# Ledger of designs, part 34: peptides against a protein of PDB entry 6CSU

Target 1, 51 residues: chain A of PDB entry 6CSU
Amino acid sequence: GALEELRGQYIKAVKKIKCDMLRYIQESKERAAEMVKAEVLRERQETARKM

## One batch from the design tools (peptide; made by RFdiffusion4, then SolubleMPNN)

Design b2_p15_4_s1 (from b2_p15_4, 9 letters changed)
Fold by OpenDDE base, seed 4:
Structure b2_p15_4_s1 (fold): chain B 51 residues (1-51), chain C 51 residues (1-51), chain A 15 residues (1-15)
Amino acid sequence: as target 1 above (51 residues)
Amino acid sequence: as target 1 above (51 residues)
Amino acid sequence: EEEERREKEEELIRK
């Protein structure tokens, strides 16, 4: 019935959110790692300019 | 020094991840809500076709 | 992928 279908749709939506979040977390970690690498590189370049 | 800067960059990256996750969660909830609305509409239309 | 999924969903709603 309508209630069971709505519940099914809710569960489906929640599952999608979970999967999307896990993917997004992974991508965000990758971006964060690249940001740190870039910042370390900038710092090394700044240090080199001061030498 | 280099360690303090790296720590600062890490903290900055983590803050960005947090903000991005919160935004993504919000957007995902909105998409899920729209999906549920669409599914409910489809079910109503199917029911109407059977009447 | 998300766009294609949305388009398919919208198509299903129209039918």
Scores: peptide ipSAE 0.110, ipTM 0.575, DockQ to the pose 0.009
Fold by OpenDDE base, seed 3:
Structure b2_p15_4_s1 (fold): chain B 51 residues (1-51), chain C 51 residues (1-51), chain A 15 residues (1-15)
Amino acid sequence: as target 1 above (51 residues)
Amino acid sequence: as target 1 above (51 residues)
Amino acid sequence: EEEERREKEEELIRK
């Protein structure tokens, strides 16, 4: 019936949102890690130039 | 000095991550709202077809 | 650039 169909549609939408958020969080963590790694490398290079 | 520079780089990276996350959260909320609206509309149309 | 990013953050928080 109509109520079951609406419930099914809602559940499907929520599942999609959840998956999208988890993917973004994962990608954001990876980008953050790469940024920190790059900054540490730049600092090491700067320290080496000052020696 | 090296410590101040590293601290500055860290703060800059964290601020960027924060902005990216806030942007994504906002976009995700907007997409979720549009999905719910579309599903409700589909349900209304289905109900009308059954009358 | 930091000012622009701060303004964007404030805009996102207000929405």
Scores: peptide ipSAE 0.169, ipTM 0.589, DockQ to the pose 0.012
Fold by OpenDDE base, seed 2:
Structure b2_p15_4_s1 (fold): chain B 51 residues (1-51), chain C 51 residues (1-51), chain A 15 residues (1-15)
Amino acid sequence: as target 1 above (51 residues)
Amino acid sequence: as target 1 above (51 residues)
Amino acid sequence: EEEERREKEEELIRK
């Protein structure tokens, strides 16, 4: 019935949001790691030029 | 009725999940910024020692 | 209680 369908839609939506959040977190971690690598490299080069 | 209550619970849950996600993203950005600052400082010191 | 479980899940994900 209508209640069961609404419950099903709720469960589906919550599962999707959870998966999207986990994916976003993983991608954010990967982007952060790349940003750190790039910044470390730039800082190394800058420091080497100043020394 | 039961349908309206279930709908209300769904809306409340989705709003909470959204807020939690936004907070997590903001905190993750702040942690990433601090990690970058720390790594840049470490790399500067290491590079200076090697030069 | 559900909020605490969610916060624990978020903490686990952050690690």
Scores: peptide ipSAE 0.192, ipTM 0.529, DockQ to the pose 0.021
Fold by OpenDDE base, seed 1:
Structure b2_p15_4_s1 (fold): chain B 51 residues (1-51), chain C 51 residues (1-51), chain A 15 residues (1-15)
Amino acid sequence: as target 1 above (51 residues)
Amino acid sequence: as target 1 above (51 residues)
Amino acid sequence: EEEERREKEEELIRK
């Protein structure tokens, strides 16, 4: 019935939110890791230039 | 120095991730709320049609 | 599609 359908839609919405959040967190972690790697590489290059 | 700069970049990246996550969670909640509202509206319309 | 979505979710949780 309508109540069961509403419950189903709510559960589906919550599951979608959870997946979207986890995906976004993963993408954000990857972007942060790339920024840190790029910074480490730049710092190593600068240190090598000063030596 | 290089170590302090790296630490600064890491802290900046973590802060950005945190803010992006919170924003995305908020946007996801808003989208879910809109989906639930739309479903409730549809169910009310269907119930009204069956009456 | 729901099963694939659950598998992707579990994979994302483990990472």
Scores: peptide ipSAE 0.185, ipTM 0.618, DockQ to the pose 0.014

Design b2_p15_4_s2 (from b2_p15_4, 6 letters changed)
Fold by OpenDDE base, seed 5:
Structure b2_p15_4_s2 (fold): chain B 51 residues (1-51), chain C 51 residues (1-51), chain A 15 residues (1-15)
Amino acid sequence: as target 1 above (51 residues)
Amino acid sequence: as target 1 above (51 residues)
Amino acid sequence: EEEEEREEEEELIEE
C-alpha cells in the first residue's frame, strides 16, 4: 500500500545518500593523498639541492 | 620532522572529512524521516476524511 | 518482501 511504498522510497533514498557520501569521502582521501605526494616530492627536491 | 608533520596533517584532515560526512548522512536521514512522518500524517488525515 | 525490508532497515542503523 501507500505506506509501504513510502517506507521503501525512504530506505532507497537513504541508501543512495550513504553511497554518494562514502564515494565523496573516498575521492577526498585520494585528492589529499596526491597533494601530500606532491609536497613530499618538493621537500625531497629541496633537500637534494642543499646537498 | 617536516615529513612526519605533513603525514600527521594528512591523517587529521581525512579524519575530519570522514566525521563531517558521517554527520551529514545522519542529519539527512533525520530530515528524510521527518518528511516521511509528515506525509504519513497527511495520508491518514485524507483516509479519515473518506470515512 | 517484509524480511528484505527489515534487513535493509537494519543495515541503515549500523552506519
Scores: peptide ipSAE 0.168, ipTM 0.615, DockQ to the pose 0.022
Fold by OpenDDE base, seed 2:
Structure b2_p15_4_s2 (fold): chain B 51 residues (1-51), chain C 51 residues (1-51), chain A 15 residues (1-15)
Amino acid sequence: as target 1 above (51 residues)
Amino acid sequence: as target 1 above (51 residues)
Amino acid sequence: EEEEEREEEEELIEE
């Protein structure tokens, strides 16, 4: 009935929101890791110039 | 050094994003559950009128 | 279908 249809729509909507947010968190972590990697490379280059 | 500071900032930023998104998901679930609860009450009232 | 819907709701609660 209308209740089961609404429940199905609720579950589907929450699943979509969860997946979108988890993907956003993962992509944010990856971007931040790339920034750290770039900093590590700069630090290594600076160390190499000092030796 | 600068690398440890950047790593610390990265970890702090990712933790904040995670917490904010998990809170958003939880609040979204709660709002959707309240909508379903309201529908259940309407269905119960309709059933009571038919008996 | 009702069992699948309950499993999906339980999964959403455990999250």
Scores: peptide ipSAE 0.169, ipTM 0.619, DockQ to the pose 0.020
Fold by OpenDDE base, seed 3:
Structure b2_p15_4_s2 (fold): chain B 51 residues (1-51), chain C 51 residues (1-51), chain A 15 residues (1-15)
Amino acid sequence: as target 1 above (51 residues)
Amino acid sequence: as target 1 above (51 residues)
Amino acid sequence: EEEEEREEEEELIEE
């Protein structure tokens, strides 16, 4: 009935939000790793110039 | 050094954000379940009044 | 400190 249909729509919406949030967390970690990598590369270049 | 300190601070911040987001997802699911429960109770009451 | 930071990063990847 109408209740079961509404419940189904609600569950679908919550699942979508959950997936979007988990994806955002993953993308945030990837950006973090890339920032750290770039900084390590800069430090290596500075060390090489000082030798 | 200063890089390692910054990295540590960044990891700590990302962990906190992740935990906060996972908590928010859990709380959202709990609120959803409570809404569905309340609706089912209302429907049962309406059915009982019509008999 | 460096070992603790590595362990924390590994935990973040496993989740």
Scores: peptide ipSAE 0.155, ipTM 0.585, DockQ to the pose 0.019
Fold by OpenDDE base, seed 1:
Structure b2_p15_4_s2 (fold): chain B 51 residues (1-51), chain C 51 residues (1-51), chain A 15 residues (1-15)
Amino acid sequence: as target 1 above (51 residues)
Amino acid sequence: as target 1 above (51 residues)
Amino acid sequence: EEEEEREEEEELIEE
């Protein structure tokens, strides 16, 4: 009935929000890792230029 | 050094974002559960008025 | 269908 349909819609909406937020967290981790990797690369280049 | 400090800052920022998003998911679940609970209560009242 | 919906709700509460 209408109640079961509404319940199903809320469950589906919460599942979608959960997945979207977990994906955002994962993408934020990946961006942070790439920024650290780029900084390490720059520091290695600067060190090499000073030797 | 400056690199370790930057790495530490990125890790801290990602941890904060993770915690904030997990809290948002939890709050979204709680709101959805309360909406379903309120709808069930309304339907029970309507059913009782029709009997 | 009702059993699947209950299992999905329980999964959402247990997390």
Scores: peptide ipSAE 0.168, ipTM 0.615, DockQ to the pose 0.018

Design b2_p15_4_s3 (from b2_p15_4, 7 letters changed)
Fold by OpenDDE base, seed 3:
Structure b2_p15_4_s3 (fold): chain B 51 residues (1-51), chain C 51 residues (1-51), chain A 15 residues (1-15)
Amino acid sequence: as target 1 above (51 residues)
Amino acid sequence: as target 1 above (51 residues)
Amino acid sequence: EEEEEEERERELIEE
């Protein structure tokens, strides 16, 4: 009935939110890792120039 | 020095991730709430037509 | 493993 259909819609929406959140977190971590990697490379280059 | 600068970059990146995650979660919850609200209105209309 | 990853993510948000 209508209540079962509404419950089904709610469960589907919550599952979608969960998946979207986890994906966004993963993508954000990957972007941060790339930024830090680039910084480490710059620091190594600056250190090498001062040696 | 280089290590303090790298630590500063890391802390800044982590803080940005935190803010972006919380914002994305909030926006996702708001979108889901609007979808459920629309479904509740449809179910009420269907029920009213069957009365 | 998924639960452990979710816990590590919560700890990062608490920083």
Scores: peptide ipSAE 0.198, ipTM 0.623, DockQ to the pose 0.022
Fold by OpenDDE base, seed 5:
Structure b2_p15_4_s3 (fold): chain B 51 residues (1-51), chain C 51 residues (1-51), chain A 15 residues (1-15)
Amino acid sequence: as target 1 above (51 residues)
Amino acid sequence: as target 1 above (51 residues)
Amino acid sequence: EEEEEEERERELIEE
């Protein structure tokens, strides 16, 4: 009935949100790691120039 | 020094990830709520046609 | 309040 259909739609929406969030978090972590690597490389180059 | 700068960059990256995640979750919930509302309206119309 | 909301979200994700 209408109540079961509504419940099914809610559960489906929640599952989609979960999957999309996990994917977004993973991609965000990867981007952050690449930014940090680039900054560390710049700092190492600046330090090496002072030696 | 280089260690403090690296720590600062890491903390900044983590804070950005957190903020972006919360925003994405909020927007995803809003989209899910609108989808559910649209489906409920369709179901009510279909039920009304059977009366 | 934000931490409580984050906790509720974690619970929904664990389902």
Scores: peptide ipSAE 0.201, ipTM 0.618, DockQ to the pose 0.022
Fold by OpenDDE base, seed 2:
Structure b2_p15_4_s3 (fold): chain B 51 residues (1-51), chain C 51 residues (1-51), chain A 15 residues (1-15)
Amino acid sequence: as target 1 above (51 residues)
Amino acid sequence: as target 1 above (51 residues)
Amino acid sequence: EEEEEEERERELIEE
């Protein structure tokens, strides 16, 4: 009936949100890791110049 | 020193990820709510035609 | 109420 159809559509929408969220979090973590990697390389260069 | 600077940059990156994630989740919930609202309206119209 | 709603939403996402 109408209630079962609505429930099915709601669950489908939530599953899509979950997948999109997990993808976005993973991409955000990858971007943050690249930023940290670039900074670590700069810090190593500065340390090497001071020693 | 270099370790404190790296820690500060890591914490800043994590805070940015958190803010971006919360915004993305909120926007995704709003989009899902609009989809559900549209479906509820269709179901009400179908029910009204059957009654 | 907001924490309970967030918890219900998490349970639904775990399905």
Scores: peptide ipSAE 0.198, ipTM 0.618, DockQ to the pose 0.022
Fold by OpenDDE base, seed 4:
Structure b2_p15_4_s3 (fold): chain B 51 residues (1-51), chain C 51 residues (1-51), chain A 15 residues (1-15)
Amino acid sequence: as target 1 above (51 residues)
Amino acid sequence: as target 1 above (51 residues)
Amino acid sequence: EEEEEEERERELIEE
């Protein structure tokens, strides 16, 4: 009935939020990893210039 | 060194975001569950009034 | 360790 339909809509909404958040976490981790890689490269280049 | 410190800061930031997001998901699930419970109670009351 | 933590979180989220 209408209650089951409403329950289904809430469950669907929660699932969507969950998926969006997990995706955002993953993308955030990827961005952080790329930033760290870029810093490592910069430090290596600076060290190489000082040698 | 400075690179390890920076890496540590990014990891810490990602962990914080992750924790905040998981908390938000949990709170969202709890709110959805309470809304469903409230709807069930309303439907039961409406049914009881129609009897 | 991070993969294991992600797996545990996925399990908690799939409930």
Scores: peptide ipSAE 0.204, ipTM 0.620, DockQ to the pose 0.024; fails the geometry check

Design b2_p15_4_s4 (from b2_p15_4, 8 letters changed)
Fold by OpenDDE base, seed 5:
Structure b2_p15_4_s4 (fold): chain B 51 residues (1-51), chain C 51 residues (1-51), chain A 15 residues (1-15)
Amino acid sequence: as target 1 above (51 residues)
Amino acid sequence: as target 1 above (51 residues)
Amino acid sequence: EEEEKEEEEKRLIEE
């Protein structure tokens, strides 16, 4: 009935939001890791220039 | 240095966002569960009225 | 199946 349909739609929407959020978290972790990597590389270059 | 500070701030911000998103997911699950519970109760009442 | 997905998601989040 209409109530079951509404329930189903709500649950489906929640699942979609959850997946989107998990993807965003993963992408944010990857961006953070790349930022760290770039920093470490710059620091190594700077150290090498001082030698 | 300034670069390490910026990196640290970025990582901290990502962690905060992650926690906020996890909380939102949990709250969304709880709301979905309550909606299901309310529906089941209504259906039981409707069934009881038909008896 | 939904529980297995939820556990996998939980691991991904806790890393």
Scores: peptide ipSAE 0.199, ipTM 0.624, DockQ to the pose 0.011
Fold by OpenDDE base, seed 3:
Structure b2_p15_4_s4 (fold): chain B 51 residues (1-51), chain C 51 residues (1-51), chain A 15 residues (1-15)
Amino acid sequence: as target 1 above (51 residues)
Amino acid sequence: as target 1 above (51 residues)
Amino acid sequence: EEEEKEEEEKRLIEE
């Protein structure tokens, strides 16, 4: 009935929010990894200039 | 140096936030499971009254 | 370890 349908919609919405949160965490890790990569590249360039 | 230390602090903070979010997701699942359990118990009680 | 936990949580949501 209408109540079961509403409950189904609620559960679907909660699942979507949870997936969005996990995706946000993954994207945050990727951004952190890119920051580390950029720093390592700068350090290598500085070392090369000093030789 | 100071830049590397700041970067380290940022990474640590991001990791903490990530762990907190995963914990929140788990707690949300547990609450949803308890809601379903309560509903099933109510349905069983209603069925028993109608017999 | 943290990636494994995220993958596990993702599987549990998709089920």
Scores: peptide ipSAE 0.203, ipTM 0.601, DockQ to the pose 0.011
Fold by OpenDDE base, seed 1:
Structure b2_p15_4_s4 (fold): chain B 51 residues (1-51), chain C 51 residues (1-51), chain A 15 residues (1-15)
Amino acid sequence: as target 1 above (51 residues)
Amino acid sequence: as target 1 above (51 residues)
Amino acid sequence: EEEEKEEEEKRLIEE
């Protein structure tokens, strides 16, 4: 019935949110890692120039 | 020094990930709510047509 | 407050 359908839709939506969250976290971690990598490379370059 | 800077960068990146995650979850919930709302409205309409 | 929000969202996802 309508109540069971609503429940099913809610559960499906929650599952989608979970999957989207995990994907977004992963993508955010990758972006953060690249930012840190770039910054570390800059710092190494600056240190080398000071020698 | 370089180690402290790296640590600082990591902490900053983690904080950003956290904030981005929360924002994305909120946006995902809003999208899911709208999808459920639309589906419930369709189901109500279909039920009404069967009467 | 931010930690509480994370826990609330986690509970939702665990349903």
Scores: peptide ipSAE 0.217, ipTM 0.630, DockQ to the pose 0.022
Fold by OpenDDE base, seed 4:
Structure b2_p15_4_s4 (fold): chain B 51 residues (1-51), chain C 51 residues (1-51), chain A 15 residues (1-15)
Amino acid sequence: as target 1 above (51 residues)
Amino acid sequence: as target 1 above (51 residues)
Amino acid sequence: EEEEKEEEEKRLIEE
């Protein structure tokens, strides 16, 4: 009935939010890691240019 | 130096965005739960009025 | 601290 359909819609919405959160977390970690890598490379290049 | 400060500002901005998104997700989950509760109450009241 | 909040929210959604 309508109540079971509503429950189903709620569960679907919560699952979507969960997936979106997990994806955002993963992408945020990846972006942070890439920033650190880029900075380490820049610092190494600066050090190498000063030598 | 100025580059390290810029990096620090960027990291701070990313952390803020992360916190804002986590809060938005939590608030969205709460709103969804309250919407379901309100609808369940309405359906129960409609059923009770028909009896 | 932000990682702890992330893990807490993650657990709350997984329930």
Scores: peptide ipSAE 0.214, ipTM 0.612, DockQ to the pose 0.011

Design b2_p15_5_s2
Fold by OpenDDE base, seed 1:
Structure b2_p15_5_s2 (fold): chain B 51 residues (1-51), chain C 51 residues (1-51), chain A 15 residues (1-15)
Amino acid sequence: as target 1 above (51 residues)
Amino acid sequence: as target 1 above (51 residues)
Amino acid sequence: SAEEGRRKLAEAEAR
């Protein structure tokens, strides 16, 4: 019936939110790691110029 | 120095992750709400056809 | 899936 279908759609929507959140957190961490990597490389180059 | 700068970059990256997570959670909830709305409308149309 | 997402997150944290 309508109530069972609505409940099913709600559960499906919540599951999709959960999956999207986990994926986006992972992608955000990867972007942050790349930014930190770039900073480390800049600092290594800066140190090399001073040596 | 290098360690202080690296620590600063880490904190900045974590703050960005936090902001991105909160924004994406909000957008994901909005998308889920729209999907549920569409389902409710489909069920209303289904009920109307049976009346 | 959510389980796949959790696995990928755990792998990233263990690197």
Scores: peptide ipSAE 0.119, ipTM 0.628, DockQ to the pose 0.020
Fold by OpenDDE base, seed 3:
Structure b2_p15_5_s2 (fold): chain B 51 residues (1-51), chain C 51 residues (1-51), chain A 15 residues (1-15)
Amino acid sequence: as target 1 above (51 residues)
Amino acid sequence: as target 1 above (51 residues)
Amino acid sequence: SAEEGRRKLAEAEAR
């Protein structure tokens, strides 16, 4: 009935939000890792030039 | 050194974002549950009035 | 899938 449908709609919406957020977290972690790698490379280059 | 500090800063930022998002997900689930409860009550009232 | 997302997060932390 209408009640069950509404309940289902809210639950579905929350689950989708959860999935989207988990994906965002994962992607953010990956981007941060790549940024760190880039900074490490730059620092190594700077150190090498000063030697 | 500077490299370790930068690495630490990025990792810290990502961890904070993760924590904030997980908290948001939990709170959203709780809010959705309350909305469903409210809708159930309204539907019951409407049904009762039609009887 | 939320479960898949959680699994990927756990795998990333384990690296």
Scores: peptide ipSAE 0.121, ipTM 0.625, DockQ to the pose 0.026
Fold by OpenDDE base, seed 2:
Structure b2_p15_5_s2 (fold): chain B 51 residues (1-51), chain C 51 residues (1-51), chain A 15 residues (1-15)
Amino acid sequence: as target 1 above (51 residues)
Amino acid sequence: as target 1 above (51 residues)
Amino acid sequence: SAEEGRRKLAEAEAR
Protein backbone atom coordinates (compact mmCIF):
# COMPACT_ATOMS: atom_id res chain seq x y z
CA GLY B 1 0.00 0.00 0.00
CA ALA B 2 0.85 3.66 0.23
CA LEU B 3 2.73 3.27 3.52
CA GLU B 4 4.81 0.38 2.21
CA GLU B 5 5.67 2.41 -0.86
CA LEU B 6 6.73 5.37 1.28
CA ARG B 7 8.90 3.14 3.47
CA GLY B 8 10.47 1.66 0.37
CA GLN B 9 11.27 5.11 -0.98
CA TYR B 10 12.81 6.11 2.34
CA ILE B 11 15.03 3.04 2.47
CA LYS B 12 16.13 3.63 -1.11
CA ALA B 13 17.01 7.25 -0.32
CA VAL B 14 19.04 6.26 2.75
CA LYS B 15 20.94 3.67 0.73
CA LYS B 16 21.83 6.28 -1.89
CA ILE B 17 23.04 8.74 0.75
CA LYS B 18 25.17 6.02 2.32
CA CYS B 19 26.75 5.23 -1.04
CA ASP B 20 27.44 8.89 -1.73
CA MET B 21 29.12 9.33 1.66
CA LEU B 22 31.29 6.26 1.17
CA ARG B 23 32.34 7.58 -2.24
CA TYR B 24 33.18 10.93 -0.66
CA ILE B 25 35.36 9.19 1.93
CA GLN B 26 37.15 7.27 -0.80
CA GLU B 27 37.77 10.38 -2.88
CA SER B 28 38.96 12.25 0.22
CA LYS B 29 41.50 9.51 0.92
CA GLU B 30 42.75 9.69 -2.65
CA ARG B 31 43.12 13.47 -2.47
CA ALA B 32 44.95 13.20 0.84
CA ALA B 33 47.38 10.69 -0.63
CA GLU B 34 48.07 12.94 -3.61
CA MET B 35 48.67 15.94 -1.36
CA VAL B 36 51.15 14.02 0.79
CA LYS B 37 52.92 12.76 -2.32
CA ALA B 38 53.26 16.30 -3.63
CA GLU B 39 54.69 17.53 -0.32
CA VAL B 40 57.23 14.72 -0.20
CA LEU B 41 58.29 15.51 -3.74
CA ARG B 42 58.78 19.19 -2.92
CA GLU B 43 60.81 18.33 0.16
CA ARG B 44 63.07 16.01 -1.81
CA GLN B 45 63.62 18.66 -4.45
CA GLU B 46 64.61 21.18 -1.78
CA THR B 47 67.05 18.69 -0.30
CA ALA B 48 68.55 18.05 -3.72
CA ARG B 49 69.19 21.76 -4.23
CA LYS B 50 71.04 21.95 -0.91
CA MET B 51 73.30 19.00 -1.75
CA GLY C 1 61.27 17.34 10.69
CA ALA C 2 58.57 19.96 10.64
CA LEU C 3 57.16 18.80 7.30
CA GLU C 4 56.99 15.18 8.41
CA GLU C 5 55.21 16.25 11.57
CA LEU C 6 52.69 18.27 9.56
CA ARG C 7 52.04 15.36 7.22
CA GLY C 8 51.57 13.10 10.21
CA GLN C 9 49.05 15.48 11.72
CA TYR C 10 47.16 15.69 8.43
CA ILE C 11 46.95 11.92 8.10
CA LYS C 12 45.74 11.61 11.67
CA ALA C 13 43.05 14.23 11.07
CA VAL C 14 41.84 12.52 7.89
CA LYS C 15 41.64 9.18 9.69
CA LYS C 16 39.54 10.72 12.44
CA ILE C 17 37.16 12.34 9.95
CA LYS C 18 36.80 9.04 8.12
CA CYS C 19 35.94 7.25 11.36
CA ASP C 20 33.42 9.92 12.31
CA MET C 21 31.70 9.72 8.93
CA LEU C 22 31.49 5.94 9.05
CA ARG C 23 30.01 6.16 12.54
CA TYR C 24 27.48 8.69 11.25
CA ILE C 25 26.47 6.32 8.47
CA GLN C 26 26.02 3.50 10.97
CA GLU C 27 23.94 5.65 13.29
CA SER C 28 21.85 6.88 10.35
CA LYS C 29 21.09 3.30 9.38
CA GLU C 30 20.04 2.52 12.93
CA ARG C 31 17.77 5.55 13.06
CA ALA C 32 16.23 4.64 9.73
CA ALA C 33 15.51 1.12 10.96
CA GLU C 34 13.86 2.46 14.09
CA MET C 35 11.70 4.86 12.09
CA VAL C 36 10.51 2.10 9.77
CA LYS C 37 9.78 -0.13 12.75
CA ALA C 38 7.69 2.59 14.35
CA GLU C 39 5.70 3.14 11.14
CA VAL C 40 5.02 -0.57 10.76
CA LEU C 41 3.85 -0.73 14.35
CA ARG C 42 1.46 2.19 13.84
CA GLU C 43 0.07 0.64 10.68
CA ARG C 44 -0.55 -2.67 12.42
CA GLN C 45 -2.29 -0.92 15.29
CA GLU C 46 -4.56 0.90 12.84
CA THR C 47 -5.38 -2.38 11.14
CA ALA C 48 -6.17 -3.98 14.48
CA ARG C 49 -8.64 -1.21 15.33
CA LYS C 50 -10.46 -1.75 12.02
CA MET C 51 -10.78 -5.49 12.58
CA SER A 1 25.63 0.06 -4.22
CA ALA A 2 26.61 0.39 -0.58
CA GLU A 3 28.39 -2.94 -0.74
CA GLU A 4 30.37 -1.80 -3.77
CA GLY A 5 31.33 1.36 -1.92
CA ARG A 6 32.55 -0.58 1.09
CA ARG A 7 34.53 -2.92 -1.14
CA LYS A 8 36.24 -0.04 -2.94
CA LEU A 9 37.10 1.58 0.38
CA ALA A 10 38.60 -1.64 1.70
CA GLU A 11 40.62 -2.10 -1.49
CA ALA A 12 42.02 1.41 -1.22
CA GLU A 13 43.02 0.84 2.40
CA ALA A 14 44.84 -2.35 1.45
CA ARG A 15 47.07 -0.56 -1.09
Scores: peptide ipSAE 0.119, ipTM 0.611, DockQ to the pose 0.012; fails the geometry check
Fold by OpenDDE base, seed 4:
Structure b2_p15_5_s2 (fold): chain B 51 residues (1-51), chain C 51 residues (1-51), chain A 15 residues (1-15)
Amino acid sequence: as target 1 above (51 residues)
Amino acid sequence: as target 1 above (51 residues)
Amino acid sequence: SAEEGRRKLAEAEAR
């Protein structure tokens, strides 16, 4: 019935949210890693210039 | 120094991740709500047709 | 799936 369908849709939506969040977290971590990598490279250059 | 800068960049990245996640969760909830709303409307129509 | 997401996350953390 309508109530069962609504419950089903809610559960489906929640599952999708969970999956999307996990993916987003992963992508965000990757972006953060790239930012750190870039910073390390910049600092190496700065150190090199001061040598 | 380099270590301090790296730490700073890491903290900045983590803060960004947190903010992005919160935003994404909010947007996902909104999308889920719209899905539920659409389902309710569909079920109402189905019920109406069966009347 | 959520399972796939968890697996990918674990793999990324192991790198």
Scores: peptide ipSAE 0.118, ipTM 0.630, DockQ to the pose 0.020

Design b2_p15_5_s3
Fold by OpenDDE base, seed 2:
Structure b2_p15_5_s3 (fold): chain B 51 residues (1-51), chain C 51 residues (1-51), chain A 15 residues (1-15)
Amino acid sequence: as target 1 above (51 residues)
Amino acid sequence: as target 1 above (51 residues)
Amino acid sequence: SAEEGREKLEEAERR
């Protein structure tokens, strides 16, 4: 019935949110790591320039 | 120096992640609410059809 | 599902 279907849709939506959040967290961490990596490379270049 | 800059970039990246996650959670919750809302409307239509 | 999400995270971390 309507109540069961509504409950089912809510559970489905919550499960989707959880999956999407986990994926987003992983991708965001990867982007953060790449930002740090790029900074390390820039600092090495600046050090080399000063030497 | 390089260590301070690296630390700064890491902190910046983490702050960005936090902000993006909070925004994503909010948007995901809104999408879930819209899914439930759409289901309620469909159920009302089905009920009306049967009546 | 949440389980599917965790499985994909584990796969990504192994890459």
Scores: peptide ipSAE 0.086, ipTM 0.609, DockQ to the pose 0.019; fails the geometry check
Fold by OpenDDE base, seed 5:
Structure b2_p15_5_s3 (fold): chain B 51 residues (1-51), chain C 51 residues (1-51), chain A 15 residues (1-15)
Amino acid sequence: as target 1 above (51 residues)
Amino acid sequence: as target 1 above (51 residues)
Amino acid sequence: SAEEGREKLEEAERR
């Protein structure tokens, strides 16, 4: 019936949200890591230039 | 120096992650609400058809 | 599901 279908749709939607969030968190962390990595590499180059 | 710049990059990256997550959560909730809304409307149509 | 998502995330982090 209507209530069972609505419950099913709600549960399905919540499960999708959880999966989407986990994926987005991982991608966001990867972008953050690349930003820091780029900074580290620039600093290494600068240090090497001064030596 | 290198440590100060790294700290700055880290903080900037974390702030970006926070903003991205909040936006994504909001958009995901809106999508879930639309899925449920569509189901409710379909059930209303079906009920009306049976009456 | 969240469990499926966590499993995939853990696998990706080990690479």
Scores: peptide ipSAE 0.084, ipTM 0.608, DockQ to the pose 0.018
Fold by OpenDDE base, seed 4:
Structure b2_p15_5_s3 (fold): chain B 51 residues (1-51), chain C 51 residues (1-51), chain A 15 residues (1-15)
Amino acid sequence: as target 1 above (51 residues)
Amino acid sequence: as target 1 above (51 residues)
Amino acid sequence: SAEEGREKLEEAERR
């Protein structure tokens, strides 16, 4: 019936949003790690230039 | 320095977003559970009315 | 904490 169908649609939508958010979190963590890595490398390069 | 400050700001922002998303996921699951519960109750009521 | 956040994320991924 219409109510069951609506429920099913809602659950499906929530699951999709959850998956998308988890993916975004993972990608954000990866980007953050890359930023940290890049900064450390730049700091080391700056230190080397000051030698 | 400016680079370290920018990095810190980014990491802080990512952490906040992560926490907000986790909260949203939890709240969405709770809402979904309430919808399922409400539907089951309505279906039982409808069955009872048909008796 | 960061560890609590990771634990919650893992829990969310498992569900």
Scores: peptide ipSAE 0.124, ipTM 0.597, DockQ to the pose 0.012; fails the geometry check
Fold by OpenDDE base, seed 1:
Structure b2_p15_5_s3 (fold): chain B 51 residues (1-51), chain C 51 residues (1-51), chain A 15 residues (1-15)
Amino acid sequence: as target 1 above (51 residues)
Amino acid sequence: as target 1 above (51 residues)
Amino acid sequence: SAEEGREKLEEAERR
């Protein structure tokens, strides 16, 4: 019935959100790591020039 | 120095991630609510036809 | 769905 279907849709939506969030978190961490890596490389170049 | 700059970049990246995550969660909840709303409307129409 | 997400995360972390 309508109530059971609504419950089903809600649970499905929540599960999708949870999955998407986990993926987004992982991708964000990866992007952050890449940004830090790039910064480290730039800083090493700067340090080398100042030596 | 390089270490302080790295720390700064890390903190900046983490803060950005946190902000983006919160926004994504909020938007996801809104999308889920809209999906449920649409389902409720459909179910009401179906129920009306069956009465 | 959540389990699928965790599995994908675990796989990605191993790469």
Scores: peptide ipSAE 0.087, ipTM 0.610, DockQ to the pose 0.019

